# Peptides against a protein of PDB entry 3S8F: the designs that were tried, part 35

Target 1, 157 residues: chain A of PDB entry 3S8F
Amino acid sequence: VLTLFVAVPSLMTAFTVAASLEFAGRLRGGRGLFGWIRALPWDNPAFVAPVLGLLGFIPGGAGGIVNASFTLDYVVHNTAWVPGHFHLQVASLVTLTAMGSLYWLLPNLTGKPISDAQRRLGLAVVWLWFLGMMIMAVGLHWAGLLNVPRRAYIAQV
Target 2, 166 residues: chain B of PDB entry 3S8F
Amino acid sequence: DEHKAHKAILAYEKGWLAFSLAMLFVFIALIAYTLATHTAGVIPAGKLERVDPTTVRQEGPWADPAQAVVQTGPNQYTVYVLAFAFGYQPNPIEVPQGAEIVFKITSPDVIHGFHVEGTNINVEVLPGEVSTVRYTFKRPGEYRIICNQYCGLGHQNMFGTIVVKE

## One batch from the design tools (peptide; made by RFdiffusion4, then SolubleMPNN)

Design b1_p10_4_s3 (from b1_p10_4, 4 letters changed)
Fold by OpenDDE base, seed 1:
Structure b1_p10_4_s3 (fold): chain B 157 residues (1-157), chain C 166 residues (1-166), chain A 10 residues (1-10)
Amino acid sequence: as target 1 above (157 residues)
Amino acid sequence: as target 2 above (166 residues)
Amino acid sequence: DRLLKTLLGE
């Protein structure tokens, strides 16, 4: 039971970031419960990438609690569920954050802004990456619940 | 300006922290619900049982595959299984339908998996430790054992079979 | 689903 409390720091961090995003959106003229979201700089891949990573991290974090639970882990351990969790955490959040960081870092290091074409391409890459990761993750979690084994090329299902 | 921003963010943080705590309780509640409603299929971990992986092939209940299936009661069996690179012993494992089977699984070499298709049997097998799983096969037929823990170059071909006889 | 029921202990 105490193992579940390991989620507290992660949740606190995640929602602190969310709070910062809300504040930023409101500073940019967003209003109401959801208007601040629209006001965020969705035209900047340096912003979009890590935010999409955070969105993927939400179900991943929930899955982490499941995986850390003794009784529930018995169901999902070493099934396709686990790779699904990993791809949300590493291949989504970490990778997208890295991508976003590069979109910020490279222009600053070189002193040259990215072109509009590069910006649009970056947005496409980030969104497509996110979409692909979500499809794969959902598929893996679903397969895991059907007892498809991890690290095996064959399954009964 | 930074100071003002900091104070403003704190106001939102309080709300989001409350939400985070609420979500924590939701997760705990979901776990509690699952535990309360779905306990029959959960096999709790027993006491840690140790074995010497260097001698397990030569001495003890795992040494002879012909003696691996031991009847312990009228409708109860213990099966001593070795998971090794790259297979299972005995193979096939033959057990009767409807009998309570206690699998005692260990490894003489590296970590393996023991995943039985069509069942909820899914455990890791560690050298030096004995994994214990209890299961009753309700349907006759063949059940494939899959290694779901990477164990070397032959991992992908590491399969076993449980034959449940009528 | 028979498999799912088995996994859930039903």
Scores: peptide ipSAE 0.088, ipTM 0.839, DockQ to the pose 0.210
Fold by OpenDDE base, seed 5:
Structure b1_p10_4_s3 (fold): chain B 157 residues (1-157), chain C 166 residues (1-166), chain A 10 residues (1-10)
Amino acid sequence: as target 1 above (157 residues)
Amino acid sequence: as target 2 above (166 residues)
Amino acid sequence: DRLLKTLLGE
């Protein structure tokens, strides 16, 4: 009940952030229903990282609601599903946000902009991280649905 | 300019809030659909039952592994299982195929898991509480019990076996 | 098939 209760304000917060992104994209010349997305600064790892984190958080949040359901939790509890959920929430959103924050923080603290090479490397790191996390998360969720136990080195499947 | 910008931001916020509400209903609908189509896979929890973990090994239905399997009806059995560091008793658990089995599981020491491979039996076992799971084995053979809750240094080696006889 | 059976408790 508590989890479901906090889901509402969390969604509101998430979509408020999305609203800010839309506004920013439109200010940058984006038009139409989706044109504003393309107008966002995808060449900046400080932007890309937390946004990818937010994207990963969407299925994770949905999973949180699943985990909070008595009937559905019985299916997924203490299976590989749970680590899958955690990795979307922590290793995706939190970690990518932290990574993105560093790409903003370090240049500002030092007063020196990052080089183009560093920028490109940063983008590569962030996208590869996201891709890897998504692959792992999908795998863990799938394994969980197949009743692969959590905290065990063996499984029937 | 600031006022115009503020109004524009509010418009986008309202749109996204509406979208968020719509998505919330979609998620609820999906959950409802899942429940409607997969209700048969849910084993309901029983009533809260308590036991003294300090005496469960010495007295009561869990004390003697040889008497752990109790026939309660023509095709019904109750099995009193202890999950302990680091194993299960009785081990193996022998039950007939096609019989309704009620597992009464508790722990004398720490929290353990009771995950039976090949089934949807998956419960945590808490000292002082009795976990009740009802299941009917349709296929004969051996089913491995896995501890899926960390319980100490021997956790990874904590296994049991259910033998379903024809 | 295995996924479906798992979800249905089979």
Scores: peptide ipSAE 0.026, ipTM 0.801, DockQ to the pose 0.207
Fold by OpenDDE base, seed 2:
Structure b1_p10_4_s3 (fold): chain B 157 residues (1-157), chain C 166 residues (1-166), chain A 10 residues (1-10)
Amino acid sequence: as target 1 above (157 residues)
Amino acid sequence: as target 2 above (166 residues)
Amino acid sequence: DRLLKTLLGE
């Protein structure tokens, strides 16, 4: 009940953030249906990280609704599906948002800007983290649908 | 100015909100479709049933593993299973192929899992509650029961077996 | 396929 109650406001919030991104992209010269995306500051890890987190949150959020559904939860409960969901929500969204926040916060707190090398390294870290997390999440969800159990060292598959 | 910016933001918000609502309906439709097309399987049966975990080992239908399998009708059985630290009883559980089996599972100690490999039987077992699962084994053989809920130091070694006889 | 059928209760 709580999950479903939170789902609608969360979706509204997420899409409001997307609206803000569109506005920002258009202010930066982006045009057309998707041109605003390219205009966003993809060279800044403080931006890229939380955006990638949001992208991971889309399937994760959908999975949350699945997990809260009685019949569907019976299928996925205590299978590898559940940690797959967690890794999207926590290890992807929350972690990437935290990473991005640090790339903004630390330079501002110290008064020292990050070097170009640090920026490039940060971008690499964020993208690689996202890629690895997506691979793991897809694998875990797939395994879960194949009834691979959670918290077991063995599986029927 | 701020007013123009607010209007622009509002327009984008309206668009994205409309999209969000549309996606909500899509998700609901997908869930409905999934439920409509995949309706077969293990069905939790019965009402919430309580039992005293402190006495369940001494009295009642779970007390004697030798009497755990009860025939309730033609080709129908009830199996009273205890999940405990760290195993299951009876072990093995012997049931006929093709029979409708009602598992009544409870725990005398902590929360356990009851996951039968090769089946879609997968429930948590809470002390003081009886988990009821109905299933029919169509294939003979051995089915391993695993605990998929952490229950202590011996959790990883907590296994049982269901033997389905022809 | 067999596993999927099992999961679906078939």
Scores: peptide ipSAE 0.115, ipTM 0.820, DockQ to the pose 0.176
Fold by OpenDDE base, seed 3:
Structure b1_p10_4_s3 (fold): chain B 157 residues (1-157), chain C 166 residues (1-166), chain A 10 residues (1-10)
Amino acid sequence: as target 1 above (157 residues)
Amino acid sequence: as target 2 above (166 residues)
Amino acid sequence: DRLLKTLLGE
């Protein structure tokens, strides 16, 4: 139980970010329990990318609690589950945040806005990345639960 | 204005914080449920057993692969296994079906994995420590041992076999 | 199913 409390600071941070998103959405005219989500700038890849990263981080965070649990870790340790967790944490959240940052940074560094075509392409890239990452992550976690070993090119199943 | 904005942000933060705490308790409940319903699958940590990795090949129960399988009682065996770069000994490990097997696994060199396909045996093997795993093979056949911890250039080819005889 | 049962100690 005490081990699980180490997740509290991370959860506080993550949901503070969520609170900021809610505030932003409401400032943009969103109302109600979910209306603020629709009001967020989903047409901007610089916004969409890190938000998708956050969404991927949710199951990853849950997995973190599993991995930190002595009893449950025995089931998943050094199986394909672990790479699945890492890809949700690093290859989704961190990577998508970096991608999103670039969509903001590059136009500002060059002093030139991105074209509409570039914007649409950017949206396609980050959504496809997220989709691919989710497919891979689900596959890896599933394989891990089937006791597929990590760092092996073969498995029983 | 700024004051109103700060108050609004604070309210949202409190809401999300409450949600986060609620989710924490959900996770605790899920862990508790898992433990309550699948207690047989929980392997508790054993006591720490140490061994000298520099002498484990020369003396002691791991020194002779031919004597690695020791009958300790009726339908009960202890198997002393070495995981090394890059293989396992003894190989194959031969045990009878239905017997309680206690694996005592250690390494003379680097950290290895001991992952037995078709079983829930999956442990890291550290030089200087003895990993103890208890298992009963209910089905005869061959069970492959896979190293799932990177241990060097030959890691990907590091396999062993447990042969369970009827 | 067999693998799942094995992993869960059943």
Scores: peptide ipSAE 0.070, ipTM 0.826, DockQ to the pose 0.200

Design b1_p10_4_s4 (from b1_p10_4, 4 letters changed)
Fold by OpenDDE base, seed 1:
Structure b1_p10_4_s4 (fold): chain B 157 residues (1-157), chain C 166 residues (1-166), chain A 10 residues (1-10)
Amino acid sequence: as target 1 above (157 residues)
Amino acid sequence: as target 2 above (166 residues)
Amino acid sequence: SRLLDTLLGK
């Protein structure tokens, strides 16, 4: 049970970021409970990428708590569940955050903004990446619950 | 204006932090509920049992695959299994249907996995430690043992078989 | 496979 408190810093970080997003959205004219979301700069891949990463991190974080539970881990340990979990953490949040960082960093380093075509392509890339990661993660978690082993090319199921 | 913005940010942060804490308790509650209602089939880890991986092949209960299956009582067996690069011994493991089987699994070399298809048997096998798993096979047939922990170049081909006889 | 059938809702 005490191990579960490891989730506290992660939750605090995630929701602090969420708070910042809400504030930013409201500064951009968003109103109401959800209007601030629409007001965020969804046309900027530097913004969209890390936000999508954060969204993927939510179920991943919940899964992390499951994985950290001794009794529940008995069910999921070394099954496809585990790769499903860390793909939400590393291949989505970390990777998308890195992508987003590059979309911000490169224009600043070069002193030139990205073209509109590059921007649109960037948006397509991060959304497709997110979609693919979510599909794969759901599949892996499902397979894991069916006791498909990790690090094996074959399974009974 | 900047000061007001900072205060506004703090207000949102406080709200979201409260939500964060609430979610933590929800997760703990869900885990507690799951444990209370769904504990069937969970095999708890026993006490840590140690063995010398450098001598386990030469002496002791794992040394002779022909003596690996030991009847310990009526319809009760202990099976001493070695997971090694790259296979299992004995192979096949032959046990009777309906018997209570205690698997004692260790490794002479590196960390391996012991995942038995069609069962809830799934443990990591560490050199120097003995993994103990208790299981009763209700159906006769062959059950494949899969190594689900990377153990080297031959990992992908590391399989064993449990044969459950009527 | 059983997994495929499950994923397909069969």
Scores: peptide ipSAE 0.021, ipTM 0.818, DockQ to the pose 0.051
Fold by OpenDDE base, seed 3:
Structure b1_p10_4_s4 (fold): chain B 157 residues (1-157), chain C 166 residues (1-166), chain A 10 residues (1-10)
Amino acid sequence: as target 1 above (157 residues)
Amino acid sequence: as target 2 above (166 residues)
Amino acid sequence: SRLLDTLLGK
C-alpha cells in the first residue's frame, strides 16, 4: 500500500493536465460531463498527437504500478510485458508528444502554415501510429502474461 | 475574468484529483484481487546468500557439474546451477518428476537470466549472489532454460535444458 | 478465456 502511494504525485500531475484539457474544451463551448471533449481541436495533429499519447499513458501508468509491486513484478519481470510497458510510456506518450510538437514547431519556424493536405496527412500519421502502438502493446502485454521471455527470439507458447 | 478562470481551473483540478485518488484505490483493489485469486501462488524472496564469483568455479557446490544435483530428502533435491557466458551447467539438468527442487543459481561472470519455459521460474542471476527458486515439476519432459537478460554477443544462443524423468 | 485464465493464475 505504501509503495502504491509513490504514484500519487505522478497521478496528480497527469490529472492536472486533464484538468487543463477540460478547461480548454469548456472555453471552446463544450458543456456537460463529456461535451468538452468533443469541443477540443481534434482537427489539429499538434493537439491530437499528445492527447493520444496521454491515452496510451493511462494503461502504461497502471502497468507501472504493477511493475513496482513486489509480488506482481515477479510475474512480469523480463517478459514481453516489460517492452509493452515501455512502448506505452516512451513510444506512445513521449513520441507522440514529440510528433505533436513538430506539427506546431515547423510551421512557426518556417513562418508558413501547414496546408490542408499536410494537416490531413498528419492526422492520419498520428492516428495510425497510435493504433499500431496499441496493437503492439496489447500483444506484448498479453504475451508477457503468457510468460513469453524478453530478449529472446523464441518462445514455447 | 482572470480570477474566474483561475477559480474554474481550481475546481476542475479538485475534481480530477478526487478521481486520481479513486483510481489509486481501484489499483490497490486490483492488486489485492490478483493476489487473492492467483492460483500459481506468490514466490517470496529468499534470504540473501552470497558467494565469491571468482572462486565459484573452483571450490564449492557449483564447482563440479556432476555433483550439482544433491538429494536433500526422500523427494527433495537441491540443484546448483551456474549461468555463464554463454550457457548453463549442468546441462542438461536431470530431476525426477514430483520432487521438490531447490535451484541455487549464481554466475561467475556477468548478470544472466534464468527463465524456464513452462514454469514460473524466472529470475535474474547476479555474480556474487545466489538466487534460490523452489519448484516441483508435475509433468515429465524437457524444459528449456532461456537467458532473458542481455549478457553479451552470445546472449541469443544461451540455452539450457531441464529433463524431468518419470 | 485464455487471458482470463492467465490473469487468474491458472
Scores: peptide ipSAE 0.020, ipTM 0.811, DockQ to the pose 0.272
Fold by OpenDDE base, seed 4:
Structure b1_p10_4_s4 (fold): chain B 157 residues (1-157), chain C 166 residues (1-166), chain A 10 residues (1-10)
Amino acid sequence: as target 1 above (157 residues)
Amino acid sequence: as target 2 above (166 residues)
Amino acid sequence: SRLLDTLLGK
């Protein structure tokens, strides 16, 4: 019971980040219910990467609630579901955040802005990474629900 | 100007807070729904039972694989299984179809997994603890046991078999 | 159906 209460502060953190994004978007001229999203700097890989990480983190977080459930954990524990969860949390959120951080940090440290070509390449990289991770994560979660074991090279399914 | 910005932030935070709370209830509802529709898929945890991993091979119900399958009732059996580096004992495990099987699984060495393909049996096996799983095999045949917890160099080859007899 | 069977422990 107490384990599930971890969801509360996590969600609070999530909405704070979301609120910050909305505020930023509205400051950039976005209006309406969703217009602020379009107004965010989607042309900057330093921004896009961590945001995509956050998007992957959402289903991962939901899965975290499942994994933390006393009853539901029996269904998914040590199946391919768990690696699916990890790839959303670590390989998506953490990795993409690191990528985004580098896109911001390196130009600042060197004093040289990234070229337009580098910017475009960066955008392509982070979007493709996100797409690949989403496909992989969905596959792993699906396989897990089909009782494919974790840490095994073979499965009945 | 700054004051206005702070007010705006607060408004957005309130909105997202409401959304977050709503999502929390959605997740709870999904859990409840899953439990209601898939109750049969849940294997409840058993009582905490402890054993000495250093002596489990020498004495007790796990010591003799020939006596690992114990009939406890007309249609009930207890199977004492050892998961070890790198295999299972007994192997194969022979049980009758339609009988209620209580698996008592422990390890003499390191942590292993006990995942039975074709079933929802999936537990970790800890040295010093006994994992208890109850299951009834409705279909005869062979069921492969897979170790799904890394246990060493031979982990990938650690398999067992449950043979369900008609 | 396989998914359902798995979830139901069949």
Scores: peptide ipSAE 0.026, ipTM 0.815, DockQ to the pose 0.201
Fold by OpenDDE base, seed 5:
Structure b1_p10_4_s4 (fold): chain B 157 residues (1-157), chain C 166 residues (1-166), chain A 10 residues (1-10)
Amino acid sequence: as target 1 above (157 residues)
Amino acid sequence: as target 2 above (166 residues)
Amino acid sequence: SRLLDTLLGK
C-alpha cells in the first residue's frame, strides 16, 4: 500500500522532469515529437549522467511496483531479482546523478572549466558505467526469474 | 516573454502528466492481468502463529527431530522444521511423493531463510513466528534447502535436504 | 520444464 502511494507522486515527478527536458530541447532548436531529444546537450557528462540514471530508474520503478504486489513478490522475493532492482535504483540513478553533479560542481568550485579531454573521458566513463549497470541489472533480474537465491553462492540452474 | 515561457512550460507539463496518468493505468492493467492469469501456487496468508524461541528446542513439536514428521491424514503430513545457526532440523527431511506436506518452520536464534530448490518454496523464518508452507512434491529425489537470509559467519554453509521417496 | 512449472506454481 505504501509503495503504491509513493509510486504515484514519483511518476508525476519523473514526467515533470521529462517535461523540463523537452522544453529545454525545444529551446535548443529541437522540433517534432522526438527531435527535442537530439537537441539536448549530449556532449556534456554533467547532463548525460543523471539522464542515463533516470532511464535506468524506469524499469527499476516498475520493479518496485512488482515487489509491492503480494503474489508477484512471492516469485521474486529474496532472489537475484532484488539486487537487480537495487542496482538500477542506487547504483544507476543515485550514483550517476552524483557523478553528473561532480562534473558540474568541481569546475564551479575551482573556477576552471574542464578540458576537452576531460569532457570526453567523462562521457566515456558515464556511458560505460550505464552499460555495465544495465548488463548487470538484466542478468540479475533474469537470474531471479530462474529462482537463483539472493545471498547464496550456489544455484540449481 | 517570461509569461510566454511559463505558458509553454505549463503546456508541456500538462502533456506529460496526461501521459503519466495513461502509463499508470497501463501498468496497473498489466499487473492485474498477471495476477489474474498467474495465481496458482500462491501460499495463502494465514493467521500469525507465535512461539517462544527460548523454549522451542526443549518443548513442543520442534523439540524432537525424530517426531518432526507427523502424518495427519492418508496422504497428508505436517513437518516441524527448525532453522538454526547453522542448519536445519530434521536433516534430511523425508516425505513421500505425492503427499500434501505442511511445513511449520521457526527459528530458535536469528532470522534465517528457507529456500527449497526446484520448488517455489521461499520464506523467511523469524524467531518467535511460525512460517507455514503447503507443498506437494510430484517428483521423487533430493531437494536442497538454502538459507537466503544472512544469519552469521556460517550463513554460506547452511544447507538442508528434503528427500522425496516413491 | 521444471522452471516453467515452478513459475506457474505447479
Scores: peptide ipSAE 0.020, ipTM 0.796, DockQ to the pose 0.186

